# Peptides against a protein of PDB entry 3C66: the designs that were tried, part 47

Target 1, 189 residues: chain A of PDB entry 3C66
Amino acid sequence: KSWANLFEKNDFFFRYKFYLEITAYTRGSDEQHLKWSGLVESKVRLLVMKLEVLAGIKIAHPFTKPFESSYCCPTEDDYEMIQDKYGSHKTETALNALKLVTDENKEEESIKDAPKAYLSTMYIGLDFNIENKKEKVDIHIPCTEFVNLCRSFNEDYGDHKVFNLALRFVKGYDLPDEVFDENEKRPSK

## One batch from the design tools (peptide; made by RFdiffusion4, then SolubleMPNN)

Design b2_p14_1_s1 (from b2_p14_1, 7 letters changed)
Fold by OpenDDE base, seed 3:
Structure b2_p14_1_s1 (fold): chain B 189 residues (1-189), chain A 14 residues (1-14)
Amino acid sequence: as target 1 above (189 residues)
Amino acid sequence: EIEIVPELIPAQSP
């Protein structure tokens, strides 16, 4: 296989018009987040199987790697704001009010000891049946069953002050900036 | 246009 085929640019975030984002949130320790996000990620394949059997959905294709981010999160209100604003290009600029934790700043005393919100986001690309273009596709049932499956695994995951899980339907032009390389142009409407 | 519902699960209480 030539080196040129190794540089086939991952077109995943350009391939679909629609995506389902699955974000696991943790306001606590990195260890708590690792356990929670790892559980959620391990169950994504079950959600894919439930989406693929919906009449309106032709393809549900998971991206294989999570996107990881963390913010300094001093208050419960900040944690609610993260959950409201994250996962959409339209709203993600509100997160600029919070300190993003980076490899460059993580050892700063003010950041090291600060309360943090950790985020792990999985993406599913969606293709729909053309015949059903005029029909509503209801994803409420499979998504709610998925949330309940993850939260019921351990009693501690019922604590919404620490652990949260959200699924967001997003159009390709409204994907977060994190999914694109610096040299990539965001998809148009 | 295909309408997907809901857009967010769980729905955040307004």
Scores: peptide ipSAE 0.295, ipTM 0.850, DockQ to the pose 0.451
Fold by OpenDDE base, seed 1:
Structure b2_p14_1_s1 (fold): chain B 189 residues (1-189), chain A 14 residues (1-14)
Amino acid sequence: as target 1 above (189 residues)
Amino acid sequence: EIEIVPELIPAQSP
């Protein structure tokens, strides 16, 4: 019941100090990406349930809508760069070397026929049980199980040249610019 | 300070 009220985008990315980003990547067709991202998105609630039972995690709240982006991606190296640099404010400026596909430019011949990387990103806000000043929370198991669950759904999703899935732990001050409106101030450290 | 591990999954090959 309580998750349905997290619909106000503006407050979600300010509520938590910590977030888990889940990004589905596709270097291929829009149809391939829709199938892949749709699968990943359909499984996010299972990951949340696994995170909530970890002793160090007090709250895991998913944001209900994915963030969608696409880039012209002519090479495999460009695709690796996207996966390395995306999802952190510190590194996302490297993506400016690639052509972002927008509603305004998507019909340009140079963009229309170009190879593309598609990205769908889901966010989970995290609150921790801070009883002890030095708590280590290991999220490796539930996150790895989630990746394996998504990848095992279809043999085609084993092709890392086309389909990728990454989970990134980020601090609220290091969230990508995409989560904030133009008039919103990024959280401070 | 809370340490969350790992920061990226799967670990990208260097």
Scores: peptide ipSAE 0.270, ipTM 0.840, DockQ to the pose 0.470
Fold by OpenDDE base, seed 2:
Structure b2_p14_1_s1 (fold): chain B 189 residues (1-189), chain A 14 residues (1-14)
Amino acid sequence: as target 1 above (189 residues)
Amino acid sequence: EIEIVPELIPAQSP
């Protein structure tokens, strides 16, 4: 089976018990977000290589397409809330307090000129070397190095009011709803 | 059970 079939959306979010989410956030223009998210996406392969060499990680497999979303984000507090709540099914319902920007509503006067937060999320499926029932894998180093690599690329990316980058470890049953099609059932615990 | 640490990077300011 070619590697190409592993990148089909259809089974990727069911194949692994664990995922690493990489989200680039931008509170600014679409152009600012395109540059920032494009940079982050271009570096994901380096993170995968660093994860694969960890003794506890058997496989780190990236999903090739980002998930894109945007919200009306009037305040800095709203932007902090997005960064806290996004990326987990347990917490994503808090984002319903914000107006999701869609193709249907983007031209509404209240949305068109509103401050926005843009999100681009990449996923890495993880398989672990389970030798013992109690294994601890520390991903702090490779993930922190990745964040530092992305933020140090341009001085503008040091502005945390505009540009943010977070990595979240998530169990397959706690993936955001955006990764599943309407007809797909969320993985069980 | 596999424990992955940390679960979020960078840590969100409290």
Scores: peptide ipSAE 0.259, ipTM 0.837, DockQ to the pose 0.473
Fold by OpenDDE base, seed 5:
Structure b2_p14_1_s1 (fold): chain B 189 residues (1-189), chain A 14 residues (1-14)
Amino acid sequence: as target 1 above (189 residues)
Amino acid sequence: EIEIVPELIPAQSP
């Protein structure tokens, strides 16, 4: 299949058994988030390159577009909760306690002026080399290097109260609901 | 089954 077909939303999230999620978090302004997420997104290709050279990884394919969401985030605890719970279908239901900002509600007075957490999530589909008998693949180094690369780009990005970056390994059946259309069935275990 | 570690980076402090 051509590279173009790999990046169709529907095909991508069913193609792999495993994904790496890269989420840029911002508790601040939309402008702050745009700069932060844009930086992170611009570096994802470097992470892909580092993942591809790992002996256990056969393929690391990035999805082309970020998924964007935002929540009313009145407290630091809410922001920590978002970072803990986001990115897994098993845990994302905890986010229902927060007000999701939508195009329909963003102009509501109670939402417009509320503190927000912004999220931009990039996905990497992973295929593994079964032949290598490596029951364990350690992605800590390339992922940590990626986080450090993004965080060190500007001093402001060192502020964990505002800017966060997490990478989560997930199985395809545990992808967040955001990656599927309403009519799409989540991959089975 | 291939175990990928860690599952979350950075690990959130418990």
Scores: peptide ipSAE 0.210, ipTM 0.809, DockQ to the pose 0.454

Design b2_p14_1_s2 (from b2_p14_1, 8 letters changed)
Fold by OpenDDE base, seed 4:
Structure b2_p14_1_s2 (fold): chain B 189 residues (1-189), chain A 14 residues (1-14)
Amino acid sequence: as target 1 above (189 residues)
Amino acid sequence: EITIIPEEIPAQSP
């Protein structure tokens, strides 16, 4: 099926048992994040291509729309927490300790000028062709290559205090709440 | 440091 047909269907996050989340993090300005996330997003297709050729991967389909979020992030510890807890339903509730920036609150004085962490997340739906239950699919290589590609693009992207990139393999039932509409029920285990 | 979680996909439980 053409990728185009996947984007027309609101079932992307129900279609696969497994997803790869690609999150670009920026603790800095919106401008810095736009550059960083834009770069990462522009390279996702290359990762998909590398995943598709793995013997254990039957399908790797990107969801083309990024998910955007930002948090007030006053400390480095908060930034580390965001990176640790984001991207899993199991852990995302820990982010409630931080102030989520919303359209409603972004102009508040306490938020407007606050240090922020910006997140842009891309999703790849994965279908595996595992004939032998004993064979592991190693996605480390293509994922590492992808991260290296993104981080090596500009010297500034080597600064882990500002720019981060995480790839998280998640099961459909453990996808973040952000991927579901209010009326959608999360996939069961 | 590169964050990949997990680095390996466990064999699909049937």
Scores: peptide ipSAE 0.050, ipTM 0.651, DockQ to the pose 0.070
Fold by OpenDDE base, seed 3:
Structure b2_p14_1_s2 (fold): chain B 189 residues (1-189), chain A 14 residues (1-14)
Amino acid sequence: as target 1 above (189 residues)
Amino acid sequence: EITIIPEEIPAQSP
């Protein structure tokens, strides 16, 4: 296989007009988040299977790797704000009010001991069947079943103060900046 | 509460 094939840019975030974002949130320890996000990630394939059988969905293609981020999260209001603003380019700038945890700052005393919100985000690229122009695709049922499956695994995951799970339908031009490399141009409308 | 946004996807207009 030639070196040229190794540099095929991952076009995943340019290939589809629509994406489903699945974000697992944890306001607690890294260990709590690892267990929660790992569970959610392990179930994504079941959601894909349920989406693919919907008449209006031609393709549901999961991206193989989660996107990981963490913020200093002193209050419950900050945690609610993260859940409201994350996952859209239009709203993600509001997260600049919070301290992003990075490899460079994680050992700072003010960050190391601070309460944190952890985020793990999985993406599913969606292609729709155009021929049925009048049919709305309702993803509520498979998405609700997915959330219930994840939250019912352990009673502790019912604590919304610690564990949350959000599913967001996003257009390709409104994907978060984290999915693009520095040299990549965001898709236009 | 479960966050699903949006719950319905309109068919793509060509």
Scores: peptide ipSAE 0.054, ipTM 0.652, DockQ to the pose 0.067; fails the geometry check
Fold by OpenDDE base, seed 1:
Structure b2_p14_1_s2 (fold): chain B 189 residues (1-189), chain A 14 residues (1-14)
Amino acid sequence: as target 1 above (189 residues)
Amino acid sequence: EITIIPEEIPAQSP
């Protein structure tokens, strides 16, 4: 219950060495994305609860707000590229090949009628309680259960051409630029 | 297909 008060964006992305990113992808309508992302976001709390009970996890704190972005996505290959490159500072520069949809450009005819990929990303800060350097924390089970829970809600969410869900484990120094303000320095290694 | 990266977290000392 104490993590619900972690409203200060600025400290959250500096507090942990490790994060779990949960990204809902939709190549379709805004309405389709709102339904899909809303479902995923509603289930994040359940994932947190499952992570917290793992022996190697001391803390799992969700950031309360999603990060939203959308790109012009004319091809399936572009959609696969977004899913591969998004969520890491090392790879996110590849997204510059796509047109980011902004409030300033969304009414342009070339953007308005273009196929779009929508992204909603939730972050969980992780602190590990590892007494022995040889212990492994396996998050595969709770993460798989989470994906299955989201995908099983509606048969339409089984269409990977439209709806996707990715979980990415990232280090604080490799978080996407979107989580930092322009004046904030990225955490060092 | 489920995308989890990585599936296992090696024990990294803080």
Scores: peptide ipSAE 0.056, ipTM 0.656, DockQ to the pose 0.069; fails the geometry check
Fold by OpenDDE base, seed 5:
Structure b2_p14_1_s2 (fold): chain B 189 residues (1-189), chain A 14 residues (1-14)
Amino acid sequence: as target 1 above (189 residues)
Amino acid sequence: EITIIPEEIPAQSP
């Protein structure tokens, strides 16, 4: 299928067994998040290029649009929890303890003025070319380089209390619910 | 701090 067909949400999240999630986190203002996430998103193509040249990676295809969410995040512990639990269907239920900010509720006084954590997540579908079942694909180097590239762009992005960046390797059946429409069935194991 | 989960991908397909 052509690269163009990968931009359909439904096809993309069923096409691969494996995904790399790139999540930019911001505990701060919307403006801070827009700058941070925008930077991260702008660099994803470079990560893709670095992944594609790895001998064990046959395909690395980015999904074109970020997934965006925000939570009321009163404490640093809440922010750490978000970063720990987000990005996996197995763990994301823990986020139900936090107030999800929506277009419907964002103007509520209790939400409007609340500290927020913003999330922007990019997805890369991965197909592997592994000859031997004992072979491992090390993505640490390209992922680390990517994080360093993003974090070093501005000194402000070194503040882990505000800005974070996580890369999570997930299986298709463990993708967050956000990637599926309400009527879509999650991929089976 | 860099968060990469996991750093290596096992060759075993689920």
Scores: peptide ipSAE 0.059, ipTM 0.663, DockQ to the pose 0.071

Design b2_p14_1_s3 (from b2_p14_1, 6 letters changed)
Fold by OpenDDE base, seed 4:
Structure b2_p14_1_s3 (fold): chain B 189 residues (1-189), chain A 14 residues (1-14)
Amino acid sequence: as target 1 above (189 residues)
Amino acid sequence: EIEIVPEEIPAQAP
Protein backbone atom coordinates (compact mmCIF):
# COMPACT_ATOMS: atom_id res chain seq x y z
CA LYS B 1 0.00 0.00 0.00
CA SER B 2 1.28 3.46 -0.86
CA TRP B 3 2.27 5.65 2.07
CA ALA B 4 -0.36 8.08 0.85
CA ASN B 5 -3.08 5.56 1.66
CA LEU B 6 -1.83 5.33 5.24
CA PHE B 7 -2.11 9.05 5.79
CA GLU B 8 -5.68 9.13 4.61
CA LYS B 9 -6.66 6.64 7.28
CA ASN B 10 -6.98 7.70 10.89
CA ASP B 11 -5.93 4.15 11.78
CA PHE B 12 -2.17 4.64 11.70
CA PHE B 13 -1.79 4.29 15.46
CA PHE B 14 -3.93 1.15 15.45
CA ARG B 15 -2.36 -0.44 12.40
CA TYR B 16 0.94 -1.53 13.87
CA LYS B 17 1.90 -3.37 17.03
CA PHE B 18 5.16 -1.46 17.18
CA TYR B 19 6.26 2.08 16.60
CA LEU B 20 9.49 3.98 16.55
CA GLU B 21 9.17 7.43 18.03
CA ILE B 22 11.62 10.08 16.95
CA THR B 23 11.58 13.07 19.26
CA ALA B 24 13.54 16.23 18.74
CA TYR B 25 13.93 18.17 21.96
CA THR B 26 14.97 21.78 22.30
CA ARG B 27 15.45 23.71 25.50
CA GLY B 28 15.75 27.16 24.06
CA SER B 29 13.89 29.38 21.66
CA ASP B 30 11.10 28.45 19.31
CA GLU B 31 13.39 29.48 16.47
CA GLN B 32 16.06 27.05 17.62
CA HIS B 33 13.48 24.31 17.83
CA LEU B 34 12.05 25.03 14.39
CA LYS B 35 15.51 24.67 12.88
CA TRP B 36 16.34 21.53 14.84
CA SER B 37 13.02 19.75 14.46
CA GLY B 38 12.83 20.74 10.81
CA LEU B 39 16.22 19.16 10.23
CA VAL B 40 15.25 15.96 12.06
CA GLU B 41 11.97 15.73 10.21
CA SER B 42 13.75 16.21 6.89
CA LYS B 43 15.95 13.18 7.64
CA VAL B 44 13.24 10.77 8.80
CA ARG B 45 12.83 9.43 5.28
CA LEU B 46 16.46 8.31 5.35
CA LEU B 47 15.87 6.41 8.57
CA VAL B 48 12.80 4.76 7.06
CA MET B 49 14.86 3.65 4.08
CA LYS B 50 17.47 2.15 6.39
CA LEU B 51 14.85 0.37 8.46
CA GLU B 52 13.04 -1.05 5.44
CA VAL B 53 16.15 -2.89 4.27
CA LEU B 54 16.65 -4.71 7.58
CA ALA B 55 15.87 -8.40 7.16
CA GLY B 56 13.54 -8.48 10.16
CA ILE B 57 11.53 -5.41 9.14
CA LYS B 58 8.69 -6.00 6.74
CA ILE B 59 7.30 -2.47 6.83
CA ALA B 60 8.47 0.87 8.12
CA HIS B 61 5.87 3.55 7.49
CA PRO B 62 6.26 7.10 8.75
CA PHE B 63 3.39 9.15 10.02
CA THR B 64 4.13 12.41 8.26
CA LYS B 65 2.58 14.81 10.76
CA PRO B 66 4.77 15.74 13.71
CA PHE B 67 3.29 15.99 17.16
CA GLU B 68 4.25 19.24 18.80
CA SER B 69 4.34 20.01 22.48
CA SER B 70 6.12 22.40 24.77
CA TYR B 71 6.62 22.63 28.50
CA CYS B 72 7.82 25.25 30.87
CA CYS B 73 11.27 23.93 31.65
CA PRO B 74 12.98 26.04 34.29
CA THR B 75 15.79 23.59 35.11
CA GLU B 76 18.06 21.07 33.46
CA ASP B 77 16.55 18.42 35.71
CA ASP B 78 13.15 19.21 34.28
CA TYR B 79 14.58 18.82 30.80
CA GLU B 80 16.08 15.45 31.70
CA MET B 81 12.76 14.41 33.21
CA ILE B 82 10.92 15.34 30.01
CA GLN B 83 13.33 13.25 27.96
CA ASP B 84 13.01 10.31 30.36
CA LYS B 85 9.23 10.35 30.72
CA TYR B 86 7.98 11.45 27.31
CA GLY B 87 7.02 8.99 24.63
CA SER B 88 5.38 6.28 26.73
CA HIS B 89 1.88 6.15 28.14
CA LYS B 90 3.32 4.34 31.13
CA THR B 91 5.50 7.29 32.09
CA GLU B 92 3.94 10.36 30.49
CA THR B 93 1.84 11.14 33.57
CA ALA B 94 5.03 12.35 35.22
CA LEU B 95 4.97 15.26 32.76
CA ASN B 96 1.88 16.55 34.56
CA ALA B 97 4.28 17.99 37.11
CA LEU B 98 5.35 20.48 34.45
CA LYS B 99 3.33 23.27 32.94
CA LEU B 100 2.23 22.31 29.47
CA VAL B 101 2.21 25.29 27.14
CA THR B 102 -1.10 25.56 25.34
CA ASP B 103 -2.73 28.05 23.03
CA GLU B 104 -4.84 29.14 25.98
CA ASN B 105 -1.97 29.82 28.36
CA LYS B 106 0.97 30.77 26.11
CA GLU B 107 0.31 34.49 26.53
CA GLU B 108 0.27 34.36 30.32
CA GLU B 109 3.16 36.37 31.74
CA SER B 110 4.44 33.43 33.77
CA ILE B 111 4.58 31.24 30.65
CA LYS B 112 5.41 33.67 27.86
CA ASP B 113 8.89 34.46 29.09
CA ALA B 114 9.56 31.16 30.87
CA PRO B 115 12.29 28.79 29.70
CA LYS B 116 10.71 26.13 27.54
CA ALA B 117 11.40 22.70 26.24
CA TYR B 118 9.97 22.10 22.80
CA LEU B 119 9.21 18.63 21.50
CA SER B 120 8.54 17.46 17.98
CA THR B 121 7.76 13.78 17.61
CA MET B 122 7.61 11.71 14.47
CA TYR B 123 6.27 8.18 14.40
CA ILE B 124 7.22 5.19 12.28
CA GLY B 125 4.91 2.21 12.26
CA LEU B 126 6.80 -1.08 12.18
CA ASP B 127 5.79 -4.50 10.98
CA PHE B 128 8.27 -7.28 11.50
CA ASN B 129 8.94 -10.35 9.43
CA ILE B 130 10.37 -12.70 11.99
CA GLU B 131 10.44 -16.22 10.65
CA ASN B 132 12.56 -17.50 13.49
CA LYS B 133 11.45 -16.66 17.03
CA LYS B 134 15.13 -16.64 18.01
CA GLU B 135 16.21 -13.83 15.73
CA LYS B 136 16.39 -10.33 17.13
CA VAL B 137 16.05 -7.31 14.95
CA ASP B 138 18.72 -4.79 15.77
CA ILE B 139 17.62 -1.28 14.97
CA HIS B 140 20.48 0.29 16.91
CA ILE B 141 22.69 0.81 13.87
CA PRO B 142 20.23 2.68 11.65
CA CYS B 143 18.93 4.66 14.62
CA THR B 144 22.42 5.63 15.74
CA GLU B 145 23.36 6.59 12.21
CA PHE B 146 20.27 8.76 12.06
CA VAL B 147 21.05 10.52 15.31
CA ASN B 148 24.63 11.08 14.25
CA LEU B 149 23.47 12.44 10.92
CA CYS B 150 21.18 14.94 12.59
CA ARG B 151 23.58 16.00 15.33
CA SER B 152 26.55 16.37 13.01
CA PHE B 153 24.69 18.68 10.66
CA ASN B 154 25.54 21.72 12.75
CA GLU B 155 28.01 22.06 15.61
CA ASP B 156 25.32 23.67 17.77
CA TYR B 157 23.29 20.47 17.65
CA GLY B 158 26.03 18.78 19.64
CA ASP B 159 24.99 20.80 22.70
CA HIS B 160 22.94 18.33 24.72
CA LYS B 161 21.88 21.12 27.08
CA VAL B 162 19.86 22.61 24.26
CA PHE B 163 19.32 20.01 21.56
CA ASN B 164 18.41 16.39 22.06
CA LEU B 165 17.18 13.60 19.87
CA ALA B 166 15.71 10.38 21.16
CA LEU B 167 14.47 7.31 19.38
CA ARG B 168 12.10 5.16 21.37
CA PHE B 169 10.69 1.82 20.39
CA VAL B 170 7.19 1.50 21.77
CA LYS B 171 4.31 -0.90 21.57
CA GLY B 172 1.00 0.36 20.28
CA TYR B 173 -0.65 0.06 23.68
CA ASP B 174 2.07 2.26 25.18
CA LEU B 175 1.89 5.11 22.67
CA PRO B 176 1.46 8.56 24.22
CA ASP B 177 -2.08 9.88 24.58
CA GLU B 178 -1.32 12.63 22.06
CA VAL B 179 -1.61 10.21 19.15
CA PHE B 180 -5.22 9.30 19.90
CA ASP B 181 -8.29 11.41 19.44
CA GLU B 182 -10.54 11.97 22.45
CA ASN B 183 -13.00 9.44 21.11
CA GLU B 184 -10.39 6.78 20.31
CA LYS B 185 -9.71 3.91 22.64
CA ARG B 186 -6.09 3.07 23.22
CA PRO B 187 -5.06 -0.34 21.85
CA SER B 188 -5.06 -3.07 24.48
CA LYS B 189 -2.10 -5.31 25.25
CA GLU A 1 23.85 10.62 24.66
CA ILE A 2 21.87 8.81 22.02
CA GLU A 3 18.76 7.33 23.55
CA ILE A 4 17.55 4.30 21.65
CA VAL A 5 15.06 2.32 23.67
CA PRO A 6 15.29 -0.59 23.25
CA GLU A 7 18.31 -1.12 21.03
CA GLU A 8 17.19 -4.63 20.25
CA ILE A 9 13.70 -5.66 19.36
CA PRO A 10 13.00 -9.13 20.63
CA ALA A 11 11.58 -11.53 18.15
CA GLN A 12 7.90 -10.86 17.98
CA ALA A 13 6.12 -13.46 19.89
CA PRO A 14 3.45 -14.54 17.41
Scores: peptide ipSAE 0.070, ipTM 0.648, DockQ to the pose 0.069
Fold by OpenDDE base, seed 1:
Structure b2_p14_1_s3 (fold): chain B 189 residues (1-189), chain A 14 residues (1-14)
Amino acid sequence: as target 1 above (189 residues)
Amino acid sequence: EIEIVPEEIPAQAP
């Protein structure tokens, strides 16, 4: 019930030391991506519920809005590179080698007809119960179940050349630049 | 492939 008040974007990405990023990737049409990302987004609540019951997790709060981006993606290697480099401040600069699709450039002939990779990213802020420094929180099970749930919805989503889904655990200081406004200072270590 | 990074999170003190 308390998630509805997390609407202030500015505080969400500063409130937690740790985040889980959920990115739906599509190398195909915008229509294919809308269906895929919409499915993934619809299931995030179920993942949150599974995370909240883990003994080491005190809080799991989803950010309510996806972050959307798209790149010109002429090759499979470019698509693999996007999946490898996206979602971390340390690696996201590699994406500058690709043409980002924007509202300003989307009508350019070279961009309009180009193969594209579409990205939709959801964020979950995590707070941990650190009573015992030796406790490990294993998120593998709920995350794997989530991926399987999304992938099993339609046989077409089994095509890794078109549809991908990645879950990345990141620290607040290593969040992508997209989550911060131009005037916001990135959290320090 | 399913990419989960990391699969296990050590409890780090605040």
Scores: peptide ipSAE 0.067, ipTM 0.654, DockQ to the pose 0.069; fails the geometry check
Fold by OpenDDE base, seed 2:
Structure b2_p14_1_s3 (fold): chain B 189 residues (1-189), chain A 14 residues (1-14)
Amino acid sequence: as target 1 above (189 residues)
Amino acid sequence: EIEIVPEEIPAQAP
């Protein structure tokens, strides 16, 4: 089976028990976000290569398409809340307090000119070498190196009020709803 | 059970 069949959405989010989420956040313009998220996305392959060489990681497989979302984000506190709550099914319901920007509502006067937070999320499916019941895999180094690589690319990306980057380790049953189609059932524990 | 460290790498607060 060609590698191409592994990138079909329908199988990817059910294939692995564990995922690494990489989210680029921008509180600013769509143009700012496009540049920032595009940079982050361009570096994901380097992170995959660094993960694959870890003794405890058998496979690190990137999903090739980002997930895009945007919220009306009038305050800095709202932006902090988005960064805290996004990326987990357990916490994502807190985002319902914010107005999600959609194709249907983007032209509304209250939304069109409102401050926005943009999110682009990349996923890496992880398979581990389980030799022993008590294996610790430390991903801190490759993940920190990745964040530093992205942040250091341009001085503007040092402004945490505008640009943020988070990596989250998530179990398949706790993936955000956005990764599943309406007819797909979330993986069980 | 596999323990992954860290579970979250926050957006580096300044």
Scores: peptide ipSAE 0.135, ipTM 0.756, DockQ to the pose 0.670
Fold by OpenDDE base, seed 5:
Structure b2_p14_1_s3 (fold): chain B 189 residues (1-189), chain A 14 residues (1-14)
Amino acid sequence: as target 1 above (189 residues)
Amino acid sequence: EIEIVPEEIPAQAP
């Protein structure tokens, strides 16, 4: 299938058994998040290139669009919780304790002026070279290089109270609900 | 089974 067909949402999140999630977090203004997430997103292609050259990785295909969400985030603990729980179906239910900001509620006075955590998540579908049942693929180096690249771009991005960047390896059956439409069935184990 | 490591790379402190 052409590269273009991989960008259909429905096909992409069913195509691979494994995904790398790249989430840019911002506890601050929308403007801060737009700058931060935009930077991260702009660098994802470089991570893909670094992943593709790993001997154990057969394919690394980015999804074209970020998934964006925001939560009312009154405390630093809430922000840590978001970063801990987001990105896995197993853990994302903990986020239900927070108020999700939506287009419908964003103008509510209690939400409008509330501290927010913004999330932008990019997905990379991964296919591996399964020659040996015991191959270890270490993605630490390219992922760390990516984080360092993003964080070092501006001194402000060193403030972990505001800006965060996490990479999570997930199985297709453990992808967040956000990647599926309401009528789509999550991939089975 | 291919072991992918690390499974999670948190926001690294500088």
Scores: peptide ipSAE 0.152, ipTM 0.760, DockQ to the pose 0.685

Design b2_p14_1_s4 (from b2_p14_1, 7 letters changed)
Fold by OpenDDE base, seed 4:
Structure b2_p14_1_s4 (fold): chain B 189 residues (1-189), chain A 14 residues (1-14)
Amino acid sequence: as target 1 above (189 residues)
Amino acid sequence: EIIIVPEEIPAQAP
């Protein structure tokens, strides 16, 4: 199938059993996040290339559209919670304790000037070529290299209080709700 | 901190 067909949301999140989520986090301004997430997004292609050459990976296909979300994030603990809980259907319900910023509420006085955590998430669909059931595919190296590449681009991106980058390996049935439309049924186990 | 979860992909059971 042409790469072009992988950019259709509906097929992409049902096509693979496994996904790599790449989330850029920013606790700061929208401008800071735009720069940070834009950098991360610009480097995803390099990660894909590194994943594709791993012997255990048959296919690594990026979904090109980022998923954007933002939360009111008054404390550092809230920011840590977001990073811990985001990116898995099993844990994302914990984020309901935070105020999600929406187009409907963003102009409210209590939200407009509140500290925010911004999230931009990219997805890579993974297909594995596992001939031997005992072989593990180690994605740590390419993922770490990717994170280091992004964080080393500017010294400011070394500030973990503001900028974070997480890579999460997720099964298709455990993808966040954001990737599915209201009418779409989550993949079963 | 670099967050990678999990660092290793278990062998897919066919």
Scores: peptide ipSAE 0.064, ipTM 0.632, DockQ to the pose 0.068
Fold by OpenDDE base, seed 3:
Structure b2_p14_1_s4 (fold): chain B 189 residues (1-189), chain A 14 residues (1-14)
Amino acid sequence: as target 1 above (189 residues)
Amino acid sequence: EIIIVPEEIPAQAP
């Protein structure tokens, strides 16, 4: 059985106490987002390898599928708000002020031709070697190297008005609702 | 307690 078949989707978001979220943002066309997110996704394995060699990290396990969402995004302020509020259960309710694009509404005239922000999010489950009561693990270096690697691939990806990339460390109880099925209960603190 | 730094890595400012 391939290693991929051992992790049912339902077990992944309950298995770890900590996750690293990697979100590629695009305010532009679907084609632009496909290229950008595809690039980011292709590099996640390199980030995992860099995380696994850090002292205090026992396991860095990527979830194999991205989570995709898109919003009507008429202004730059809306795009900044999405980047600030997305990726945690505590703040994601602010996104309700924006129109989520769905399969049911995507053909509506007001949505079809509207400016959009596209989001692709990858998750890495983290397990730590807790030898001491307080361990500090600095992930800044591997994460910064990852962002630089993605941004430097094409000059166009330097345009922060269109393309963005954020990494967020989250606790399992603060994961976005999108990672859980309707019948699943969010992990407790 | 595990302290992870940073908690958030924003889209790098140019």
Scores: peptide ipSAE 0.091, ipTM 0.722, DockQ to the pose 0.676
Fold by OpenDDE base, seed 5:
Structure b2_p14_1_s4 (fold): chain B 189 residues (1-189), chain A 14 residues (1-14)
Amino acid sequence: as target 1 above (189 residues)
Amino acid sequence: EIIIVPEEIPAQAP
């Protein structure tokens, strides 16, 4: 089946047991986020290529579309909390303490002028070459190289108060709710 | 069990 056919949302997030989440965070303007996330997204293919050549990785398939979200983020602590809690079903409920910005509420005066954290998340489905039940796959190098590549593109992206980039390895049953439609059942363990 | 290292690269690089 063509790589293109894997990009149906409903199939992609059920196809793999493991995913790598790549989240670009911006606490700033939408314009800042657009530039930052766009850069990160443009480099994901390079990360995929680096992952695919690892002996323990059989398949690394990117999902084609980012997931976009934004929160009212009045404090730096809120921004740290977002970065800590986002990307896992186990922890994402903590984000309910923040106001999610939606198309319906974004024009509300209290939201429009509020500081925001923007999130763009890319997903890579992973399949591993498991010969032995205790095989260690080290993804540190390609992931670090990717982060460095993105961060070094512009000096402004070195400001961790504004721009952040996280990579998280997650199991399919622990994917964020955003990847599933309301009627979709989360993968079981 | 596959051990993935690291499981997370934080958004804030130390």
Scores: peptide ipSAE 0.175, ipTM 0.770, DockQ to the pose 0.655
Fold by OpenDDE base, seed 2:
Structure b2_p14_1_s4 (fold): chain B 189 residues (1-189), chain A 14 residues (1-14)
Amino acid sequence: as target 1 above (189 residues)
Amino acid sequence: EIIIVPEEIPAQAP
């Protein structure tokens, strides 16, 4: 089976027990977000390469398409809340306190001109070379190097009020609802 | 804020 079949959404979020989420956040314009997220996405392959060489990692497989979302984000506190709560099924319900921007509502006067937070999320499926022992695989180094690489690319990306980048290690059963189709059942623990 | 969660990777249950 060609590598191409592994990039089909259909089984990617069921194939692995563990995922690394890479989320680019922008509280600003859509144009700012497109530049920032595009940069982050362009560097994901480098992170994959760094993960694959770790002794504890058997496979690091990127999902090729980002997940896009945006929220009305009137305050800095709302932006911090988004960054804290997004990326986990356990916590994502807190985002219901914010107005999700959709194609249906984006032209509403209350939404159109409102401050927004934009999110682009990339996923890496992880398989580990862990036999019978709780071997700790430290992914902190490659993840930190990745963040530094993205943040250092442009001085503007140092503004944490506008641009943020989070890497979250999640279990398959705790993936956000966005990765599943309406007819798909979330993986069990 | 940079959120890196190095969680302990549990041993894959058989």
Scores: peptide ipSAE 0.077, ipTM 0.639, DockQ to the pose 0.078

